# Peptides against a protein of PDB entry 6J07: the designs that were tried, part 11

Target 1, 107 residues: chain A of PDB entry 6J07
Amino acid sequence: GQRGWFCGSVSQDLRQFWVAEGGTISDPRAADFLFSCDASHPDTLRIYQSLDYIEDNATVFHAYYLSAVANAKIKNSVALGHFILPPACLQKEIRRKIGSFIWEQDQ

## One batch from the design tools (peptide; aimed at target 1 D32 Y48 N57 L80)

Design b2_p13_7_s2 (made by RFdiffusion4, then SolubleMPNN; from b2_p13_7, 8 letters changed)
Fold by OpenDDE base, seed 1:
Structure b2_p13_7_s2 (fold): chain B 107 residues (1-107), chain A 13 residues (1-13)
Amino acid sequence: as target 1 above (107 residues)
Amino acid sequence: SKRDELIERLESL
């Protein structure tokens, strides 16, 4: 499936790219992919507070993934797994262990 | 896992 939800923090350009690549846009409960550019945005916070997320049945990805795909020479060269966007409360510890996130490096 | 499945699906686009 290619159903995606987008936080208000995600630009219209990235949303349009998603649709151009064959994706559809839906509400969070219907979506398979959840995209955000801001873990502290109210829209994203509501995802983190949802039962689906708490029960580890949902994953939020940083929408910069779509930008990376759009700019990649080879589509398969961009690994979505590196674009998981965790809640802000976990990010400091993650940075301590593995360094800055990809979307922070390429900004 | 569900996450791995989603990753695989999206990377196949």
Scores: peptide ipSAE 0.215, ipTM 0.790, DockQ to the pose 0.491
OpenDDE base, seeds 2, 3, 4, 5: peptide ipSAE 0.212, 0.209, 0.201, 0.211; ipTM 0.789, 0.786, 0.775, 0.789

Design b2_p13_7_s3 (made by RFdiffusion4, then SolubleMPNN; from b2_p13_7, 6 letters changed)
Fold by OpenDDE base, seed 4:
Structure b2_p13_7_s3 (fold): chain B 107 residues (1-107), chain A 13 residues (1-13)
Amino acid sequence: as target 1 above (107 residues)
Amino acid sequence: SKREELIAKLESL
């Protein structure tokens, strides 16, 4: 199974989808996947400040990934890498290089 | 740096 941590910014619906798909919810240190909807949320900020994250042992993903997966016609057609959620202080620079984030486009 | 790492990951897609 896949272990996921969820920022408080993530809705219960997305958490429930994760579990329904066979995932489990764990603390961030035990999690394989870290999900957030807000890079500025205190929960997410603590992740960015952690040694695991700083040392490149963790990646935060935007939880919109789960919505995309839920709505996808073909499983595995959604690339997780497109949903990397960088710290807020880096997002502007990243947008200049790769364009707007995918979770911002459907709004 | 973390910035470079994140950019590299995103650009690799």
Scores: peptide ipSAE 0.287, ipTM 0.841, DockQ to the pose 0.146
OpenDDE base, seeds 1, 2, 3, 5: peptide ipSAE 0.279, 0.273, 0.284, 0.276; ipTM 0.839, 0.837, 0.840, 0.838

Design b2_p13_7_s4 (made by RFdiffusion4, then SolubleMPNN; from b2_p13_7, 7 letters changed)
Fold by OpenDDE base, seed 2:
Structure b2_p13_7_s4 (fold): chain B 107 residues (1-107), chain A 13 residues (1-13)
Amino acid sequence: as target 1 above (107 residues)
Amino acid sequence: SKREELIKRLESL
């Protein structure tokens, strides 16, 4: 299935794109994919605090992935793994090791 | 892993 949850930080346009591509929108517990644009948003923070996330059974992705897919000439060229959105407390160390996140590079 | 499987599924969209 293609069930997704969206943080309030995600625009309606990206949500509509998800649905247009065959996805459905559900609550976090039922969703296979979790999308957010802000690791500090209350909606996303609740995900990070959930048992599913703590037990490594959930992953949050930056919704910019959907924008990248929409604009890509070859959809398979967009690697979802580069769009994992970690908690804010980990982002500084990640940037130190591997550089800026992909959603920050076009700013 | 489960995460890798989900990533592959989404990348097929």
Scores: peptide ipSAE 0.200, ipTM 0.781, DockQ to the pose 0.445
OpenDDE base, seeds 1, 3, 4, 5: peptide ipSAE 0.193, 0.193, 0.199, 0.038; ipTM 0.779, 0.780, 0.781, 0.657

Design b2_p13_8 (made by RFdiffusion4)
Pose (drawn by RFdiffusion4):
Structure b2_p13_8 (pose): chain A 107 residues (1-107), chain P 13 residues (1-13)
Amino acid sequence: as target 1 above (107 residues)
Amino acid sequence: ELEERAEKYLEKL
């Protein structure tokens, strides 16, 4: 049983794959998996500003997780943690902090 | 912190 919803800014291909394969597939408002290909001004904001996100009851994953699984053998591998989709307001700094050299570490 | 959030969310599933 894997319920999941997709923001408006998600390729139909990814939705189709979700429908085609996985646990028992359903796509309600709350669901169990929260997928998006955007984090700027799409329906996804409704997750980031929910009490569930604040209380660590919601994590938004990039929908390309489904693309990675579709290009994997079946469902194995492809850890979720690689597809955490943080709020866009954080992404600029997340990339810099990760990409910076050890002699920089600016903060 | 994001990884901890994801672990907590997945544990509740």

Design b2_p13_8_s1 (made by RFdiffusion4, then SolubleMPNN; from b2_p13_8, 5 letters changed)
Fold by OpenDDE base, seed 4:
Structure b2_p13_8_s1 (fold): chain B 107 residues (1-107), chain A 13 residues (1-13)
Amino acid sequence: as target 1 above (107 residues)
Amino acid sequence: SLLERHKKYLAKL
């Protein structure tokens, strides 16, 4: 199984999808995947400030990844790497390099 | 830096 942590910004529906797909919900320290919908949410900020994150032992992903997987004809066609959620202070620079984030498109 | 770290992640795509 895969252990996931969810920021309070993530809907219950997405959490339920994670569990339905075989995932479990865990605290950040035990989780293999960290999901958030808001880089500025206090829960997510605590992740960015943690030693695990600072030492490059953790990555935060935008929970929209789960929505994309849920709606994809082929689940494995959705690349998790496209859903890395960087701290808010870095997002402008990243957008300058690669364009708008996937979760910001079609809105 | 955090910026370089994230650029590295994106470069792997």
Scores: peptide ipSAE 0.153, ipTM 0.742, DockQ to the pose 0.143
OpenDDE base, seeds 1, 2, 3, 5: peptide ipSAE 0.151, 0.146, 0.123, 0.143; ipTM 0.743, 0.739, 0.713, 0.735

Design b2_p13_8_s2 (made by RFdiffusion4, then SolubleMPNN; from b2_p13_8, 5 letters changed)
Fold by OpenDDE base, seed 3:
Structure b2_p13_8_s2 (fold): chain B 107 residues (1-107), chain A 13 residues (1-13)
Amino acid sequence: as target 1 above (107 residues)
Amino acid sequence: SLLERLQKYLAKL
């Protein structure tokens, strides 16, 4: 599928890039991909508390992935798995074990 | 394509 949902935290530029690459924008339940830039945004929080997410049938990705793909000079090799956006309650532990998230390194 | 790569990755999860 090519359907994506976007949190309100995602810029219009990245949404437009998604569409330019052949994607469509849909509601979370119909979406094949979920993008967000803020795990604490109300839109994203609603995803985390949804039945699909709780049952491990959904994954939220940081929309910075799209930016990295758009600019290959920044990321020669871009792995989607590095852009999983977990709930805020898990992020501190992940940073402790793996390090800062990719979207945080250039801030 | 970007969308194809995304789909392939998710299929492996």
Scores: peptide ipSAE 0.050, ipTM 0.636, DockQ to the pose 0.107
OpenDDE base, seeds 1, 2, 4, 5: peptide ipSAE 0.032, 0.032, 0.031, 0.032; ipTM 0.633, 0.636, 0.628, 0.634

Design b2_p13_8_s3 (made by RFdiffusion4, then SolubleMPNN; from b2_p13_8, 6 letters changed)
Fold by OpenDDE base, seed 1:
Structure b2_p13_8_s3 (fold): chain B 107 residues (1-107), chain A 13 residues (1-13)
Amino acid sequence: as target 1 above (107 residues)
Amino acid sequence: SLLEKHQKYLAKL
């Protein structure tokens, strides 16, 4: 399915794009995709602290993915995996391994 | 761990 949950840090424009592309908006437990623009936002922190996330049954993605999809000329050219949003405590280590996150490069 | 989880997904790229 295409059910999405959105952190309060995500703009209304990106939410509207999701719906325009056929997505629906749901609570985190029912969602297939979790979107956030801020790993430190209280909404996102609650996800990271949830049992589903701790047990590796949930993944948070940066909502900039939706902007990238909207701007993409080639269909299916945007890889969702590049937009995984890890907890703040892990981001420094990840940057050391793979470099800056895509959303940091384009903002 | 959470780090390992994210490394797993990143490795698929």
Scores: peptide ipSAE 0.105, ipTM 0.708, DockQ to the pose 0.147
OpenDDE base, seeds 2, 3, 4, 5: peptide ipSAE 0.101, 0.083, 0.037, 0.075; ipTM 0.704, 0.685, 0.632, 0.683

## One batch from the design tools (peptide; aimed at target 1 D32 T59 G81)

Design b2_p14_1 (made by RFdiffusion4)
Pose (drawn by RFdiffusion4):
Structure b2_p14_1 (pose): chain A 107 residues (1-107), chain P 14 residues (1-14)
Amino acid sequence: as target 1 above (107 residues)
Amino acid sequence: SRRRELTEKAREEA
């Protein structure tokens, strides 16, 4: 049983794969998986500003997770953690902090 | 909840 919803800014291909394969597939408002290909001004904001996100009951994953699984053998591997999709207001700094050299570490 | 478990699992993997 894997319920999941997709923001408006998600390729139909990814939705189709979700429907085709996985646990028992359903796609309600709340669901168990929260997928998006965007974090700027799409329906996804409704997750980031929910009490569930604040209380650590919601994590948004990039929908390309489904693309990675589709290009994997079946469902194995492809850890979720690689597809955490943080709020866009954070992304600029997340990339820099990760990409910076050890002699920099600006903060 | 299921979403909390997934959040914990994703953090551990990250």

Design b2_p14_1_s1 (made by RFdiffusion4, then SolubleMPNN; from b2_p14_1, 6 letters changed)
Fold by OpenDDE base, seed 4:
Structure b2_p14_1_s1 (fold): chain B 107 residues (1-107), chain A 14 residues (1-14)
Amino acid sequence: as target 1 above (107 residues)
Amino acid sequence: SKRAELRKKALAEA
């Protein structure tokens, strides 16, 4: 099964989509997928400060990934890697190298 | 672990 954790910044609609697709919601230590819409949210900050994250055993993904999956015509066509949500302190440098994040482009 | 696999996949796609 797919176990996911959700930051409080993630809408209930996206959480419901996750469950509708067969996912379950768990605490961040047990979850395989960690979703957030705000790198500065206290919930997400706690993830970034966790030993799992510091030791590169955790990755936070922007929950917009789920929206992209929901709208995709072809299953598995959405690249999870495009939705890595790095800490705020790293985002400017990343934008400099690869451009704006995909979740920022539709604004 | 699944989490490790997800990280590997994500990094490859980034």
Scores: peptide ipSAE 0.588, ipTM 0.934, DockQ to the pose 0.766
OpenDDE base, seeds 1, 2, 3, 5: peptide ipSAE 0.585, 0.584, 0.585, 0.587; ipTM 0.932, 0.933, 0.933, 0.934

Design b2_p14_1_s2 (made by RFdiffusion4, then SolubleMPNN; from b2_p14_1, 7 letters changed)
Fold by OpenDDE base, seed 4:
Structure b2_p14_1_s2 (fold): chain B 107 residues (1-107), chain A 14 residues (1-14)
Amino acid sequence: as target 1 above (107 residues)
Amino acid sequence: SKRAELRKRALAEA
């Protein structure tokens, strides 16, 4: 099974999609997928401050990934790597290098 | 772990 954690910033619709696709919702320490829509949300900040994250044993993904999967003809065609949600302090540098994030383009 | 695999995949795709 696929275990996911969701920041409070993630809509109920996306959570429901996750469950509908066979995923389960768990606490962040047990979850394999960590979803957020706001790097500055307190829930997400706690992830970034966790030992798992600091030691590169955790990755936060923007929940818009689920929306992209839902709308894709081929689910596997959506690259998870395009939806890595880095801490806010790193986003400016990343945008300078690779441009705006996908979730910022389709607003 | 599955989480490690996801990270590896994500980094490869980024």
Scores: peptide ipSAE 0.614, ipTM 0.938, DockQ to the pose 0.775
OpenDDE base, seeds 1, 2, 3, 5: peptide ipSAE 0.612, 0.612, 0.610, 0.613; ipTM 0.938, 0.938, 0.938, 0.938

Design b2_p14_1_s3 (made by RFdiffusion4, then SolubleMPNN; from b2_p14_1, 7 letters changed)
Fold by OpenDDE base, seed 3:
Structure b2_p14_1_s3 (fold): chain B 107 residues (1-107), chain A 14 residues (1-14)
Amino acid sequence: as target 1 above (107 residues)
Amino acid sequence: SKRAELRRRALAEA
């Protein structure tokens, strides 16, 4: 199974979609997927400060990934890598090089 | 681990 952790910034709709697709919700230490909609949310900040994250053993993904999966016409066409949610302190530089994040587009 | 695999996949796609 796929175990996920959700920041408080993630809507109940997206959490429910995760469960409906067969996922389970767990604490961040046990979770394979870490989802957030806000890099500045206290829950997410605690992830960035964790030993797992500092030691490059964790990745936070923007929960909009789940919305993209839900709306995808082609199975497995959504690239997880496009939804890496970096700490806020790095986002401006990333936007300068890569452009706006996918979750910021069409808003 | 699953988490490590996900990280590698994500970084490769980014």
Scores: peptide ipSAE 0.607, ipTM 0.937, DockQ to the pose 0.775
OpenDDE base, seeds 1, 2, 4, 5: peptide ipSAE 0.604, 0.601, 0.605, 0.602; ipTM 0.936, 0.936, 0.936, 0.936

Design b2_p14_1_s4 (made by RFdiffusion4, then SolubleMPNN; from b2_p14_1, 7 letters changed)
Fold by OpenDDE base, seed 3:
Structure b2_p14_1_s4 (fold): chain B 107 residues (1-107), chain A 14 residues (1-14)
Amino acid sequence: as target 1 above (107 residues)
Amino acid sequence: SERKKLTELAKKQA
């Protein structure tokens, strides 16, 4: 499916890009994809606290994925898995093992 | 599901 939920931290430009590419916007329970730009935003925190997430049936992705797709030179070259947005409490350890997140590298 | 797999990956990464 192409149903997406968006945290309030995600810009209207990225939301509009999602829709322009054929996506629809839904509540998090019905969504196939959950997008956020801030793991500490109240909207995203509610996702992390949800039963679906706790039961390992939900994943939050950084909305920068959509920007990467928009700018990609090679079709299908952007891997969604590189944009998993974990809770803030896990991010420091992940950075230690894997390095900076892809959405942080140009900052 | 793919969503479940990715969720588990994220939670086990640390």
Scores: peptide ipSAE 0.035, ipTM 0.646, DockQ to the pose 0.341
OpenDDE base, seeds 1, 2, 4, 5: peptide ipSAE 0.035, 0.034, 0.027, 0.027; ipTM 0.647, 0.650, 0.622, 0.620

Design b2_p14_2 (made by RFdiffusion4)
Pose (drawn by RFdiffusion4):
Structure b2_p14_2 (pose): chain A 107 residues (1-107), chain P 14 residues (1-14)
Amino acid sequence: as target 1 above (107 residues)
Amino acid sequence: SVRKELTELALEEA
């Protein structure tokens, strides 16, 4: 049983794969998986500003997770953590902090 | 509950 919803800014291909394969597939408003290919001004904001996100009851995953699984053997591997999709207002700093050298670590 | 467990799992994996 895997319920999941997709923001408007998600390739239909990814939705189709979600429908085709997985646990029992359903796609309601709340659901169990929260997928998006965007975090700027799409329906995804409705997650980031929900009390569930604030209370650690919602994590948005990039929908390309489904693309990675589709290009994996079946469903194995492809850990979720790699596809955490944080709010866009954070992404600029997240990339820099990760990409910076050890002699920099600016903060 | 499922979404919380997935959050915890994703954080461990990250």

Design b2_p14_2_s1 (made by RFdiffusion4, then SolubleMPNN; from b2_p14_2, 5 letters changed)
Fold by OpenDDE base, seed 4:
Structure b2_p14_2_s1 (fold): chain B 107 residues (1-107), chain A 14 residues (1-14)
Amino acid sequence: as target 1 above (107 residues)
Amino acid sequence: SRRKRLREQALKEA
């Protein structure tokens, strides 16, 4: 199964969607998917400070990915890679290079 | 690990 961890910044609706799609919710150490809506949230910051993340063995994804999946007409058409959520300190430089993040668009 | 493979795939898409 797909194991996910959720930052407190993620709505209950998105968590419920994850479970409805067959996912399970786990602690960050066991989870394969780490979801957050706020790179500055204390929960997410703890992920960025973790050994797994520092050693490039973890990735945080913006939970908007789940919303995109829910609204997608074609299964598997949403690229998870578009929703990588980097630490806040890196986001400005990333935006400068590749533009605004998907979750920031239409806002 | 699953997480490592997931990261690699995601980075390819980014």
Scores: peptide ipSAE 0.615, ipTM 0.940, DockQ to the pose 0.823
OpenDDE base, seeds 1, 2, 3, 5: peptide ipSAE 0.611, 0.613, 0.611, 0.614; ipTM 0.939, 0.940, 0.939, 0.940

Design b2_p14_2_s2 (made by RFdiffusion4, then SolubleMPNN; from b2_p14_2, 6 letters changed)
Fold by OpenDDE base, seed 5:
Structure b2_p14_2_s2 (fold): chain B 107 residues (1-107), chain A 14 residues (1-14)
Amino acid sequence: as target 1 above (107 residues)
Amino acid sequence: SRRRELRERAKREA
């Protein structure tokens, strides 16, 4: 099974979709997927400050990934790498180099 | 581990 952790910034709808697709919800230490919609949310900040993250053993993904999966017509067509959610202090520089994040484009 | 596999996948797709 797929184990996921969710920041409080993630909607209940996306959590429900995860469970409906066979996922389970776990604490951050046990979870394989770490989902957030806000790099500045206290829950997400705790992840960035954790030993697992500092040692590059954790990655935070924007929960919009789940929306993209839900709307995809072709299975496995959604690139997980497009949804990496970096700390807020890095986002401005990243936007200058590669443009706006995918979760910002439809807004 | 599953988490490592996800990270490697994400790096390839980024």
Scores: peptide ipSAE 0.658, ipTM 0.945, DockQ to the pose 0.746
OpenDDE base, seeds 1, 2, 3, 4: peptide ipSAE 0.656, 0.656, 0.656, 0.656; ipTM 0.945, 0.945, 0.945, 0.945

Design b2_p14_2_s3 (made by RFdiffusion4, then SolubleMPNN; from b2_p14_2, 6 letters changed)
Fold by OpenDDE base, seed 4:
Structure b2_p14_2_s3 (fold): chain B 107 residues (1-107), chain A 14 residues (1-14)
Amino acid sequence: as target 1 above (107 residues)
Amino acid sequence: SKLAELRRRALEEA
């Protein structure tokens, strides 16, 4: 199943899209996918501080992934790996290596 | 790289 947790930074529209696509919404510990729009949001920070995350058993994705999926012409053409949302302290290093994140490119 | 690790993790969860 597709169980998702959503940071408070994620819009209701994206949450509704997740459910419309067959997903369910759960707490972080039960979730298969963790979505956020803000690595600095308190909800997301709690994820980064959790044992699951520290032990590499959890991944936070930018919820813009869902928007990209919704707008994609070909289903499954959007790469989830491009939407990894690392802690803020790691983002600068990643941008230096690969450039700006997808969700930042239209800003 | 850290990015590669993150992407591998994403694949495992997808």
Scores: peptide ipSAE 0.174, ipTM 0.760, DockQ to the pose 0.201
OpenDDE base, seeds 1, 2, 3, 5: peptide ipSAE 0.174, 0.145, 0.125, 0.168; ipTM 0.759, 0.745, 0.699, 0.754

Design b2_p14_2_s4 (made by RFdiffusion4, then SolubleMPNN; from b2_p14_2, 5 letters changed)
Fold by OpenDDE base, seed 2:
Structure b2_p14_2_s4 (fold): chain B 107 residues (1-107), chain A 14 residues (1-14)
Amino acid sequence: as target 1 above (107 residues)
Amino acid sequence: SKRRELRERALKEA
């Protein structure tokens, strides 16, 4: 099974999609997938401050990944790596180098 | 762990 944690910034619709696809929702320590829509949300900030994250044993993904999966014509065609959600303090520099994030482009 | 595998996959795709 796929275990996911969701920041409070993630809509109930996306959470329901996750469950409908066979996923379960768990606490961040047990979850393999960590989803957020806001790097500045207190829930997400707590992840960034955790030992797991500091030691590179956690990655936060933008929940828009799930929307992309839901809309994909070909299963497994959506690249998870395109949806890494870095801390806010790094985002400006990342945008300068690689451009706007995919979830920003589709909004 | 699965989480480590996901991170490694994601970094390769980024």
Scores: peptide ipSAE 0.633, ipTM 0.942, DockQ to the pose 0.798
OpenDDE base, seeds 1, 3, 4, 5: peptide ipSAE 0.632, 0.633, 0.633, 0.629; ipTM 0.942, 0.942, 0.942, 0.941; seed 4 fails the geometry check

Design b2_p14_3 (made by RFdiffusion4)
Pose (drawn by RFdiffusion4):
Formats: C-alpha cells, structure tokens, sequence
Structure b2_p14_3 (pose): chain A 107 residues (1-107), chain P 14 residues (1-14)
C-alpha cells in the first residue's frame, strides 16, 4: 500500500509510472508519498507550510525518484534520501555548502 | 505515521 500525491508541476509520465507500478497505488490529498518536481511556487508549498512538515511528518521527494526507479531494474536500489526536495529558499545554500572545498566551508 | 517513517528512512539514507 503506497498512497502518493503529485503537485501540479509534475510530468504526467511520472504520474503514469506511479499508477502502473509499486505497492497498491492510490493518490489522495494526504497520502504516504509526497512527490514534486518543483519547490518554488507550486502546490508543494502547501506541504512545506503544513504543521506536518514542521513536525517532521512530511518530507517532499523529487518526482524524478520515479524516473530513477523506472530506469532501474524494477524497484530495488534507488534510495529515497537522494531525492529529498527541500524548500527552494534553501537550495541555493545547500548546493554551495555541499559543493564548496574543504579550505572554504563558508558559514 | 507512514510519512514519519519515510522521513526517518530518507534522513538515514542521506
């Protein structure tokens, strides 16, 4: 049983794959998986500002997780953690902090 | 909840 919802800014291809394969597929408002291909001004904001996100009961995953699984053997591998989709206001700094050299570490 | 478990799992994997 895997319930999941998609923000408006998600390729229909990814939705179709979610419908086709996985646990028992359903796509309600709350659901168990929260997928998006955006974190700027889409329906996704409704997750980031929910009490569930604040209370660590919601993590938004990039919908390309489904693309990675579709291009994997079946469902194995492809760990979720690689597809954590943080709020866009954080992304600029997340990339820099990760990409910076050890002699920099600016913060 | 299921979403909390997934959050924990995703953080561990990350």
Amino acid sequence: as target 1 above (107 residues)
Amino acid sequence: SRRKELTEKAREEA

Design b2_p14_3_s1 (made by RFdiffusion4, then SolubleMPNN; from b2_p14_3, 6 letters changed)
Fold by OpenDDE base, seed 2:
Structure b2_p14_3_s1 (fold): chain B 107 residues (1-107), chain A 14 residues (1-14)
Amino acid sequence: as target 1 above (107 residues)
Amino acid sequence: SKRAELRRRALEEA
């Protein structure tokens, strides 16, 4: 099954959607998907400081990905890569090169 | 692993 971890910044609605779609909620070490809505939240910061993340064995995704999936008309049409949530210290440079993040555009 | 696969997929799509 699909195992996901959720930062405290993620709404209960999105968590419920994940479970309704067959996902389970687990600790960060066991999770395949790591979801957050705030790169500066203490929960997410702990992920960025973890050995798994430092060794490039973990990726944090913005939970807005789940909203996009919920609203998609074509199955598997949502690009997961568009929802990578990097540490705050990298976001300014990324925005300068490729523009605002999708979750910032739709709010 | 599944996580490694997701990372690869995500980087290809970014």
Scores: peptide ipSAE 0.583, ipTM 0.932, DockQ to the pose 0.767
OpenDDE base, seeds 1, 3, 4, 5: peptide ipSAE 0.581, 0.583, 0.583, 0.583; ipTM 0.932, 0.932, 0.932, 0.932

Design b2_p14_3_s2 (made by RFdiffusion4, then SolubleMPNN; from b2_p14_3, 5 letters changed)
Fold by OpenDDE base, seed 1:
Structure b2_p14_3_s2 (fold): chain B 107 residues (1-107), chain A 14 residues (1-14)
Amino acid sequence: as target 1 above (107 residues)
Amino acid sequence: SARKRLREKALAEA
């Protein structure tokens, strides 16, 4: 199964899509997938400050991944790794090196 | 764990 946690910044539509595709919603400690649309949202900040995240045992993904999956023509064509949502303090440097994030291009 | 494997796969794709 696929257990996901959702930041308050994620729309109800994307949450509903997750469930419709067979996912379940759980607390962040039990979830395998952590979704957010805002690295500065208090919910997401609590994840970044958690021991699991600090010890590299957690990853936050931008929820736009789910939108990309919904629109994909080919199964497994969307790379989850392209939707890693890093803390705000790292984003400026990342954009300088590799350009804007995918979710910023399509929003 | 499943979460750890997921992280490793995602990082490989990034």
Scores: peptide ipSAE 0.575, ipTM 0.929, DockQ to the pose 0.755
OpenDDE base, seeds 2, 3, 4, 5: peptide ipSAE 0.574, 0.574, 0.575, 0.575; ipTM 0.929, 0.929, 0.929, 0.929

Design b2_p14_3_s3 (made by RFdiffusion4, then SolubleMPNN; from b2_p14_3, 8 letters changed)
Fold by OpenDDE base, seed 2:
Structure b2_p14_3_s3 (fold): chain B 107 residues (1-107), chain A 14 residues (1-14)
Amino acid sequence: as target 1 above (107 residues)
Amino acid sequence: SSRAALRRQALAEA
């Protein structure tokens, strides 16, 4: 289904959009989608430290994905994979290889 | 879809 967990760094507006689009809000263990706006937020750090994440059974996505979906003109034109939010310790090397993250480009 | 399926799809798109 569309069960989502939200880091405290995610605005209430984005949470409301998720629910308006048919999503539900759940705890991290039950959620299919894990959303965050800050890889350094304590809530997100706890996800990175979880066994599910360590065993590659969880993925954190930047909540800017929801903004992109809300503003998209073409259905299914927003690629979820472009919004994977890795731990802060990996981001510098990733930027060196593929450039700035999509949520940073609009800033 | 399952969380595992979402992860695989997302990684393929990245």
Scores: peptide ipSAE 0.520, ipTM 0.914, DockQ to the pose 0.686
OpenDDE base, seeds 1, 3, 4, 5: peptide ipSAE 0.517, 0.520, 0.517, 0.520; ipTM 0.913, 0.916, 0.914, 0.915

Design b2_p14_3_s4 (made by RFdiffusion4, then SolubleMPNN; from b2_p14_3, 5 letters changed)
Fold by OpenDDE base, seed 2:
Structure b2_p14_3_s4 (fold): chain B 107 residues (1-107), chain A 14 residues (1-14)
Amino acid sequence: as target 1 above (107 residues)
Amino acid sequence: SKRRELREKALKEA
């Protein structure tokens, strides 16, 4: 199955969608998917500070990915890579190179 | 691992 961890910044609606689609919720160490809506949230910061993340064995994704999947008409049409949530210290430079993140465009 | 595969896939798509 698909194991996911959720930052406290993620709504219950998105968590419920994950479970409804067959996902399970686990601690960060066991999870394959790490979801957050806020790179500055204490929960997410703890991920960025973990050895798994520092050693490039973890990736945080913006939970808006789940909303995009829910609204997609074609299965597997949503690119997970578009929803990588990097630490705040890197976001400004990324925006300079590739523009605003997808989760910021519909605001 | 699944996590490593997801990271590689995501980086390719980014």
Scores: peptide ipSAE 0.625, ipTM 0.941, DockQ to the pose 0.771
OpenDDE base, seeds 1, 3, 4, 5: peptide ipSAE 0.620, 0.620, 0.623, 0.623; ipTM 0.940, 0.940, 0.941, 0.941; seed 4 fails the geometry check

